# Peptides against a protein of PDB entry 5OOQ, part 93

Target 1, 227 residues: chain A of PDB entry 5OOQ
Amino acid sequence: YREDVRQVVTHPANALSFLQPGRLVEISVNGKDNYGWGAVVDFAKRINKRNPSAVYTDHESYIVNVVVNTMYIDSPVNLLKPFNPTLPEGIRPAEEGEKSICAVIPITLDSIKSIGNLRLYMPKDIRASGQKETVGKSLREVNRRFPDGIPVLDPVKNMKIEDEDFLKLMKKIDVLNTKLSSNPLTNSMRLEELYGKYSRKHDLHEDMKQLKRKISESQAVIQLDDL

## One batch from the design tools (peptide; made by RFdiffusion4, then SolubleMPNN)

Design b2_p17_7_s1 (from b2_p17_7 with S10G F11K D15E)
Fold by OpenDDE base, seed 2:
Structure b2_p17_7_s1 (fold): chain B 227 residues (1-227), chain A 17 residues (1-17)
Amino acid sequence: as target 1 above (227 residues)
Amino acid sequence: MEVTELENGGKLYNEFP
């Protein structure tokens, strides 16, 4: 059920509206490499320049750049490519007792474990020297302030996910948290139906983003004509 | 929205207090 909720929450139709710069997100790359809580820098639609016809799943269709403070110090961070979620070999979180550094890593929505209700103020130029470390210090302080964990966005109250099947899922989870009976098979079929509904919302979101870009481009052209 | 100052001069925002 937790994974089912995660799939709905991290769907572009729901998640993108909450991935503003500075948004705290809990990161697990490929379900294996846990970086803990990081801060969103930005996100973009995933475009494969080598294969423009590449089709990505909804959860892999966007790249989110995040600042993490748990990168292993000897990781080849110089090999990180912006907007390439395929991380180089050796890129991993520090283990217990290892030193860590701050890094910006590109991840997919599928690598988001949780979306927090908190945002950091993000520097305008995170690539500037020392800025990642500043964010890293902020992350450490936030973690210290929330020893029981950073508060997660409520999918219903905060994210306004109003799908009836999702609401039923949430109610079942609440009941199951009180009663230990999980039936994973029944939930998978309902998730597919949910994704079908969210796909339409996602399309609208992309259309709006494209429209905003076109407006910005048009304004830039107007400013060039006034110069 | 609730704003909290961090020790390093950063700011923390809670949109859903």
Scores: peptide ipSAE 0.574, ipTM 0.941, DockQ to the pose 0.668
Fold by OpenDDE base, seed 1:
Structure b2_p17_7_s1 (fold): chain B 227 residues (1-227), chain A 17 residues (1-17)
Amino acid sequence: as target 1 above (227 residues)
Amino acid sequence: MEVTELENGGKLYNEFP
């Protein structure tokens, strides 16, 4: 269900009004290259100069330029073309232990994983010397301030998405989340009741804690699969 | 809208606090 929500949220009819300069967005390119949270520079309707009759899907019909601070240092960033979302080979985020740099990358709406409720004050000319690095420092500070993640826009309350099917989807997600939250507790309570009858042994209490963790992990996985 | 100053002199805006 998370993908269904993402598709609605990142649709041009909903997303574009929230892609102001400085808007924080979480970026995943081609489902594998996770750049983390970046800042929107600008966006434009995708135009193919070589093929003006090219038809794009809704999620591919706009190009968003974003500042990221997670670009691998040896990526061929000089080959990046503004408003060309077809990234050159070797353009990727830095892996663990690798050095990163700031870069402006063009992405499609489909590469937006989430839209944050936060916005940076953006320099007027992001391409000027040192400006990307300034934004990069700001992004690092924001990530430090939000260790549990940057708050995501509420699709209903903030984005005012009023589609009935979408609202039904959101309600279903809420019910599932509640059920997944309540059932583990109920199951854990039942397990605690079950084990409490046996719990005069110290070993059983540890087993219960481990089982609760496993249940929580399993439910998190189920939630990820069901959503 | 909430405005927070960043250490580098930047500003962070929360439009939906």
Scores: peptide ipSAE 0.569, ipTM 0.940, DockQ to the pose 0.821
Fold by OpenDDE base, seed 5:
Structure b2_p17_7_s1 (fold): chain B 227 residues (1-227), chain A 17 residues (1-17)
Amino acid sequence: as target 1 above (227 residues)
Amino acid sequence: MEVTELENGGKLYNEFP
C-alpha cells in the first residue's frame, strides 16, 4: 500500500506543483541508494538529445535536481552531468563511518520516496562556491529539529489529490492503521515483520554494494593492465 | 505559512503547519 501511495504522490500530475526550489524530499535512487532528505533546486522535462523520440514513463519523464548532504566524499561528483539521471559508477551515499559531502544530483520522480511539507530558502546560484555547503548545514539543522522525521505532505489535505480510487486506498490504509494500533499483539508482530523485511533489504543492499565494489575493483585492475 | 529562522541565517518555511 505504501508503494501504491508513493506512485500516486510522485506522479507528475501531483508532484510537480510541490517541487518548488527548497522543497524537502526524501531520496532513494534505484531503490538502493538512500540519500535521506535533500532540497529541490529545480526540475525540467526529460529530453534525450540523442534520441528525441525516446518515450519515458511518467515517473521517468522529469528530472529533479536536488542538493544532498550525504554524498560519499570519494564519489566521482565531477562526472555528474546536469539533467542526466543515469548516475556515474561510484556515485553513492556515504555509509556509516564514511565522510560525506554536499552535491547536486539529478534524479527522476521515481527516486522520490516522500515529499515534505517544509521548504528551505534556496540561494539563487546553488553552483556558486559555498552555497551547496550552506544548504547542507541547513539540512543538518532541520534533521536535528525533527528527530522523528520531517513531516510528509498529506496527499489529500495538502496535495489535494481527489482521485476516487486513491481516496479509497487512503481510507483502507487508515482503517488498517487504526486496527493495528488498537491491537498490541498485532503491533508487535508487525514490528517484527517490518524489522525483518528491513533487515533483509539492508543485507541484500550491502551484498549488492560489495558485489558492485568488487566488479569496479576488477575493472580498475583490468584498465591498469591495459595501460 | 510558518517561518522559522535557522542558525546559519537561512529560513525554513512550513506551508502546512
Scores: peptide ipSAE 0.567, ipTM 0.939, DockQ to the pose 0.851
Fold by OpenDDE base, seed 4:
Structure b2_p17_7_s1 (fold): chain B 227 residues (1-227), chain A 17 residues (1-17)
Amino acid sequence: as target 1 above (227 residues)
Amino acid sequence: MEVTELENGGKLYNEFP
């Protein structure tokens, strides 16, 4: 059920409006490489220059650039290709006892484990010298302040996901005693139905334009509050 | 929105306190 919720939350129709610069997101690449909480830099629609006809799933159709502070120090970060979510071999989080560095990595929406309710103030040029490290220090401080974990966005209250099937899913999860031994297959089928509803309702391209505007407006408001 | 200052001079925003 957690995966079902994650799939709905990370769908472009829901997630993109909450991927403003500085948004904290919990990152798991390929279900194995846990980078912990990182900060969103930006996102863009995934374009394959080599194969323009490539069709991606909804969760793979966008690339999100995120700052992480858990990159293994000896990872070949120089091999990272901008806007390529296929990470080179050896790109991994630091294990216990290993040193870590800050890096910007391109991920898909499918690599987002959770979206936090917190945002960092992001520098305008994260690629400038020392800026990633500044964000990395901020991330460390946030983790220190929230030892029990960074608060996750409420899908209903905060994200305002009002899909009836999703609400039913959430109600089922809330019923602690429901041995939701529901067959993983039944849940997957229901999830596909949910995604089908989202894909039909949303022109992701138009949504992206609207979201970029909202993000820009939100950044402007943040800058105004800093004045 | 709740704004908290970080030690490094950064800011943390909670949009949903």
Scores: peptide ipSAE 0.563, ipTM 0.940, DockQ to the pose 0.667

Design b2_p17_7_s2 (from b2_p17_7 with T4I S10G F11K D15E)
Fold by OpenDDE base, seed 5:
Structure b2_p17_7_s2 (fold): chain B 227 residues (1-227), chain A 17 residues (1-17)
Amino acid sequence: as target 1 above (227 residues)
Amino acid sequence: MEVIELENGGKLYNEFP
């Protein structure tokens, strides 16, 4: 149900009116690379200059540029191309114990996990020296002020999504949440299940990341041997 | 709309308080 809600919320018809400069959005690229909360710079309709007849899905039809403060420091950020959501190899969030930097990354709507109710005041020229870092400091302060998480836009009350099927979905979710909250035993079991799913996903993600690192290291060694 | 002042002189806007 959460994914169904996300699909509706991140659809262009609903999301674009809330992607003003400074809008806080939670970012997950390819369902694996979690950058956390970033700030929207701008967005544009996706245009393929090489293939103008390219048809994209609704969730891939727009590019959103976002400032993140969780980019791995050794990521090849210089290879980032504005409005190209195909990120170069090595572009990833910092892991625990790694240093991070601020970067502007182009993402699709499908990479938005949540849209926040908060907006930052954004510099006019985010590409100017030091501006990304200023936004990065602001993002850190916001995270500090909201330890329980940044408030997410209410799809119905705030975003005014009036689709009948969506409203029915939301009502079902509310009923389920009410039933779950009323039974302590179901809450504990669900928490364990959610934690187990999260742990398994995290473990799989870490395994995949380690595998990718090993592959990258092996390729780097091969390239060194070819020189 | 609620305005929150940040320590670095920035501003945070809550449109839906």
Scores: peptide ipSAE 0.569, ipTM 0.940, DockQ to the pose 0.834
Fold by OpenDDE base, seed 2:
Structure b2_p17_7_s2 (fold): chain B 227 residues (1-227), chain A 17 residues (1-17)
Amino acid sequence: as target 1 above (227 residues)
Amino acid sequence: MEVIELENGGKLYNEFP
């Protein structure tokens, strides 16, 4: 059920509006490499320049750049490519007892374990020397201030996910948290129906984003003509 | 929205306190 909730929450139709710069997100790359809580830098639609016809799943269709403070110090961070979620070999979180550094890594929505209700004020130029480390210090302080964990966005109250099947799922989870009987099979069929509904909402969101970009580009051209 | 001042001079925003 937690994975089912995660799939709905991290769907572009729901997640993108909460991935503002500084948003705290819990990161698990490929379900194996746990970087802990990081801070969103930005996100963009995934475009494969080598294969423009590449079709990605909804959860892989966006690249989110995040600052993490748990990168293993000897990781080849210089090989990180912006907007390439295929991380080089050796890119991993520090294990217990290992030293860590701050890094910006590109991830997919599928690598988001949870979305926090907190946002950091982000520097304008996170790539400038020392800025990642500043964010890293802030992340450490946040973790210290929230020893019980960073508060996660409420999918219903905060994210306003109002799908009836999702609400039923949440109610079942609440009941199951009180009662240990989980039947995971009944939830998979409902998730597919949910994704069908979210796909339409996602398309609209992308259209709006493209429109905003076109407007911004047109305004930039107008400003260039006025110069 | 709640604003929390961090010791390093950063700011933390809680949009949903």
Scores: peptide ipSAE 0.578, ipTM 0.943, DockQ to the pose 0.668
Fold by OpenDDE base, seed 1:
Structure b2_p17_7_s2 (fold): chain B 227 residues (1-227), chain A 17 residues (1-17)
Amino acid sequence: as target 1 above (227 residues)
Amino acid sequence: MEVIELENGGKLYNEFP
């Protein structure tokens, strides 16, 4: 269900009005290259100069230029072409222990994982020397200030998506989340009732805590599979 | 809209606080 929500949120009819310069967006390219949160520079309708008759899907029909601060330092960033979302080989985020640099990358709407509530004040010329690094520093500070994650736009309250099927989807997700949250509690309460008889034994209490964690983890996995 | 000043002199806007 999360992917279904993402498809609706990132559709041009919904997303473009929220892709102002400085808008924070979470970026995942090709479902594998996670750049984390970046800042929107601009966007444009995708035009193929070599093939003007090219037809793109809705989610591939626009190119969004974003500043990221997680580009692998040895990535061939010099091969990046503005408004070309087909990234050169070797363009990837830095892995753990690798050094990163700031870069402007062109992405499609399909590469947006989330749209944030937050917007950076962007410099007038992001391509000027040092400006990308300034934005990169700002992104680091934002991540530091929001350790639990950057707030995501509410599709209904903020984005005003009023499609009936989408609202039904959101309601279903809420119900599932409630059930998944209530079931662990019910199971944990039953477990507490079961182990409450043994509560005087420290070992059983620790086992109960471990079991509760495992149940919570298992339910989180189920939730990820169901959503 | 909430404005958050960043240490580097940048500004962050929360349009939906």
Scores: peptide ipSAE 0.579, ipTM 0.942, DockQ to the pose 0.803
Fold by OpenDDE base, seed 4:
Structure b2_p17_7_s2 (fold): chain B 227 residues (1-227), chain A 17 residues (1-17)
Amino acid sequence: as target 1 above (227 residues)
Amino acid sequence: MEVIELENGGKLYNEFP
């Protein structure tokens, strides 16, 4: 059920409007490499320059650049290619006892485990020397301030996901949590129906344009408040 | 929106307190 919720939350129709610069997101690459909470730099529609006709799933159709502070120090970060979510071999989070560094990694929406309700004020030029490390320090402080975990966006109250089938899913989860019973098979069929609805209703191209505007507006508001 | 000042001079925004 958690995966079903994650799939809906991380769908472009829902997620992109909350992937403003500085948005905290919990990152898990390939379901194995847990980088913890990182900060969104930006996102773009995935374009394969070598194969322009490449079709991606909705969850793989966008690349999100994220600052993480948990990259293993000896990871071949120099092999990272901007806008290539296929990470080189050896790119991994630091394990217990290993040293970590800050890095910007390109991920797909499918690598987002959770979207936080918190947003960092991001430097204008994250690629400038020392800026990633500054964000990394901020991430460490956030984790220190929230030892019980960073609050996750409420899909209904915050993200305003009002799909009837999703609401039914959420109610089922609540009931199951109360009953301490899991029946994952019944919800998988409904997830397919939900995705079918999202894919038909949303022109991702138009959505992206609207989202860019909203992101710019939100950044302007933040700058005005700092003034 | 809640603004939390960080020790390093950064800011953290809680858009949904």
Scores: peptide ipSAE 0.568, ipTM 0.942, DockQ to the pose 0.663

Design b2_p17_7_s3 (from b2_p17_7, 8 letters changed)
Fold by OpenDDE base, seed 1:
Structure b2_p17_7_s3 (fold): chain B 227 residues (1-227), chain A 17 residues (1-17)
Amino acid sequence: as target 1 above (227 residues)
Amino acid sequence: MKVEELENGGLLFDEYP
């Protein structure tokens, strides 16, 4: 369910208007490299200069540059290419006990785990000496101030996602969370809950697929009307 | 819009400016 919500939230039609400079985003690259919360520098539509005909998925069609403060110190950051989300080998977050540095990394929308309801004031030139480190200090302070986690944008209240299928999905999640908290774990209820989770996961996956199609179709129609 | 000054001299916003 969380992944289904994430797919909708991080879709360009919903996410881009919230990726202003300084927006906090939680970053996970390739489903394994968790950089934690970073700050958006900017974003651009992904253009392959070598292959202009390259077609990207919606979630891979934009590049977001983000400042992170969790880059492993010995990562080959000099090999990072602006606007290339294919990160060089060895680019990773610091593990426990390792030293970290600040870096600007290009990511896709698919690498956004969450969009925060907070923004940092960003320096005018993030590439200037010491500016990334300034943002890095601010990120540490934010994490200190929010020990229970950085506030996440509400998809409905904040992002104004009003798609009926998405609203139904959100309601289903809320009902599930309520039932999980209220039902005494009898063996029968656990089985029904597991079955319900699988059934609902399937239903939500189909709902998400339909939503993605509708969004893609709507974008295609808009592009056709603009042509 | 709530604006909070950070200890490092940065600013934190809780809403879109």
Scores: peptide ipSAE 0.034, ipTM 0.706, DockQ to the pose 0.512
Fold by OpenDDE base, seed 5:
Structure b2_p17_7_s3 (fold): chain B 227 residues (1-227), chain A 17 residues (1-17)
Amino acid sequence: as target 1 above (227 residues)
Amino acid sequence: MKVEELENGGLLFDEYP
């Protein structure tokens, strides 16, 4: 369900109006490269100059430039091309114990994990010397102020998504979250039923399997502690 | 750091630390 929500939230029809300069977004590239929370610089419709007739999916049809403060220091950041979401080899977030730097990276909407309910005041010229580092300091300050996590935009209350199918999805998630908070065992079965009903895509089935595994692992750990 | 409510929802930090 989280992936279904993400697909709707990050769709251009919903996301673009909230990708103002300074908007915080949580970034995951290729499902594995987690840059954490970054700040939006700008966005543009994706244009392939070499192939003007190229058709992109909705989630790949826009490029968002984002400041991140988690870029691995030895990443070839000089090879980054503005508005080219195909990142050079070696562009990755810093791992634990590695040093990081600030960088502006071009990403697709599909690389947005969450849209934050916060905006930073952005420098007029992010390419000027020291400006990325200034934004990087602000990102660290935001993370310090929100130790429990940066607030995420509410898709219904904040983003005003009024799609009936989406509203039904959100209601089901709310019911599940309410039940999950009360009884871990009943939560796994209901999550499966809900995911089974909404799993129009193969990806939702895999996410459900992973979630079931995590729930089973968590239950196994709880049972081991209760034994 | 000043925080302002945005008309379209959210908080704006208008100062850098």
Scores: peptide ipSAE 0.039, ipTM 0.747, DockQ to the pose 0.147
Fold by OpenDDE base, seed 3:
Structure b2_p17_7_s3 (fold): chain B 227 residues (1-227), chain A 17 residues (1-17)
Amino acid sequence: as target 1 above (227 residues)
Amino acid sequence: MKVEELENGGLLFDEYP
């Protein structure tokens, strides 16, 4: 059930509106590399320039750039490619007793374990010297202030996910808090129908974003012509 | 550190600690 909730929460139709700069997200890459809580820098739709017809799953269709403060110090961070969520070998979080550094890593929505109910102030240029380390200090301070864990966005109260089947799922989880690892209700949850609804919502959202960008670009051109 | 409540819920820290 936790994974089903995660799939719904991290779907583009739900998650993207909460991935503002400074939003805290809990990061797990490939289900094994736990970076803990990081801060969102930005996100972009995943585009394959070599294959423009490439089709990605909904959860792999966006790249989210995040600042983490748990990168292993000897990780080959110089091999990180902007907008490439396929991390080089050796890119990993520091283990216990190892030194860590701050890094910006590109991840997919599928690598988000949870979305925090907190945002940090973000520097204007995260690539400038020392800026990612400043964010790293802020992350440490947040962890200090929330020793019992960083508050997670409520999917219903905060994210306004009001799908009937999702609400039924949440109610079942509340009743089955001790059995969250088992999904005996997969067949009864109409997950495919939920995903279909979210995919349609995502398509509309992307169309609106594209339209807003075109309008903004047109206005910028008009302003340049008026100068 | 200033804390502001977000419209959709949550806290915004507009200053670095």
Scores: peptide ipSAE 0.037, ipTM 0.726, DockQ to the pose 0.108
Fold by OpenDDE base, seed 4:
Structure b2_p17_7_s3 (fold): chain B 227 residues (1-227), chain A 17 residues (1-17)
Amino acid sequence: as target 1 above (227 residues)
Amino acid sequence: MKVEELENGGLLFDEYP
């Protein structure tokens, strides 16, 4: 269901109006290379100069240029071609413990995992020296301010997607999320109830043992006085 | 830092944080 939502949200008819300069987007290339949150520079319709008759899917028909601050430092960023979403070999995000740099990468709409409900001020000339690094600093600051994650655009409230089938999908997801969230709570409450019952039963057993002991002691004292 | 609410409910930072 999450993928179905992503397909609708990232469709050109819905996404393009929200890909203004500075819009935050969460980037995953080929489902493997997670760059995290980046900032949109611009977008353009994909044109193949070598094959003008090339037909692209809706999600591959546009190229979005994004600034990321998670590019592996030794990635061959000099081989990046503007408006070519086919990334050169070795272009990847930094892994844990590796150093990262800022880069502008061209991606397709299909590489957008989510669209953030946040925009950064973008420099007029992102290609000027130091400008990508400035955006990279801003991205770090945003991540610092939102440790629990950057807010995502609501497809219905913010994007105004009113398709009936999509609304039905969203309702199904909400029901499932409610069931998933209620299960741990219900299980914890049930565990507490069971523990409470067990504790009460144990206390009653101890009280009964103490009472039996007192009765036995009292009978022993009575027998000694009758002797 | 000036924060502006966008028409769609998003936040725009006018200055780099």
Scores: peptide ipSAE 0.033, ipTM 0.717, DockQ to the pose 0.139

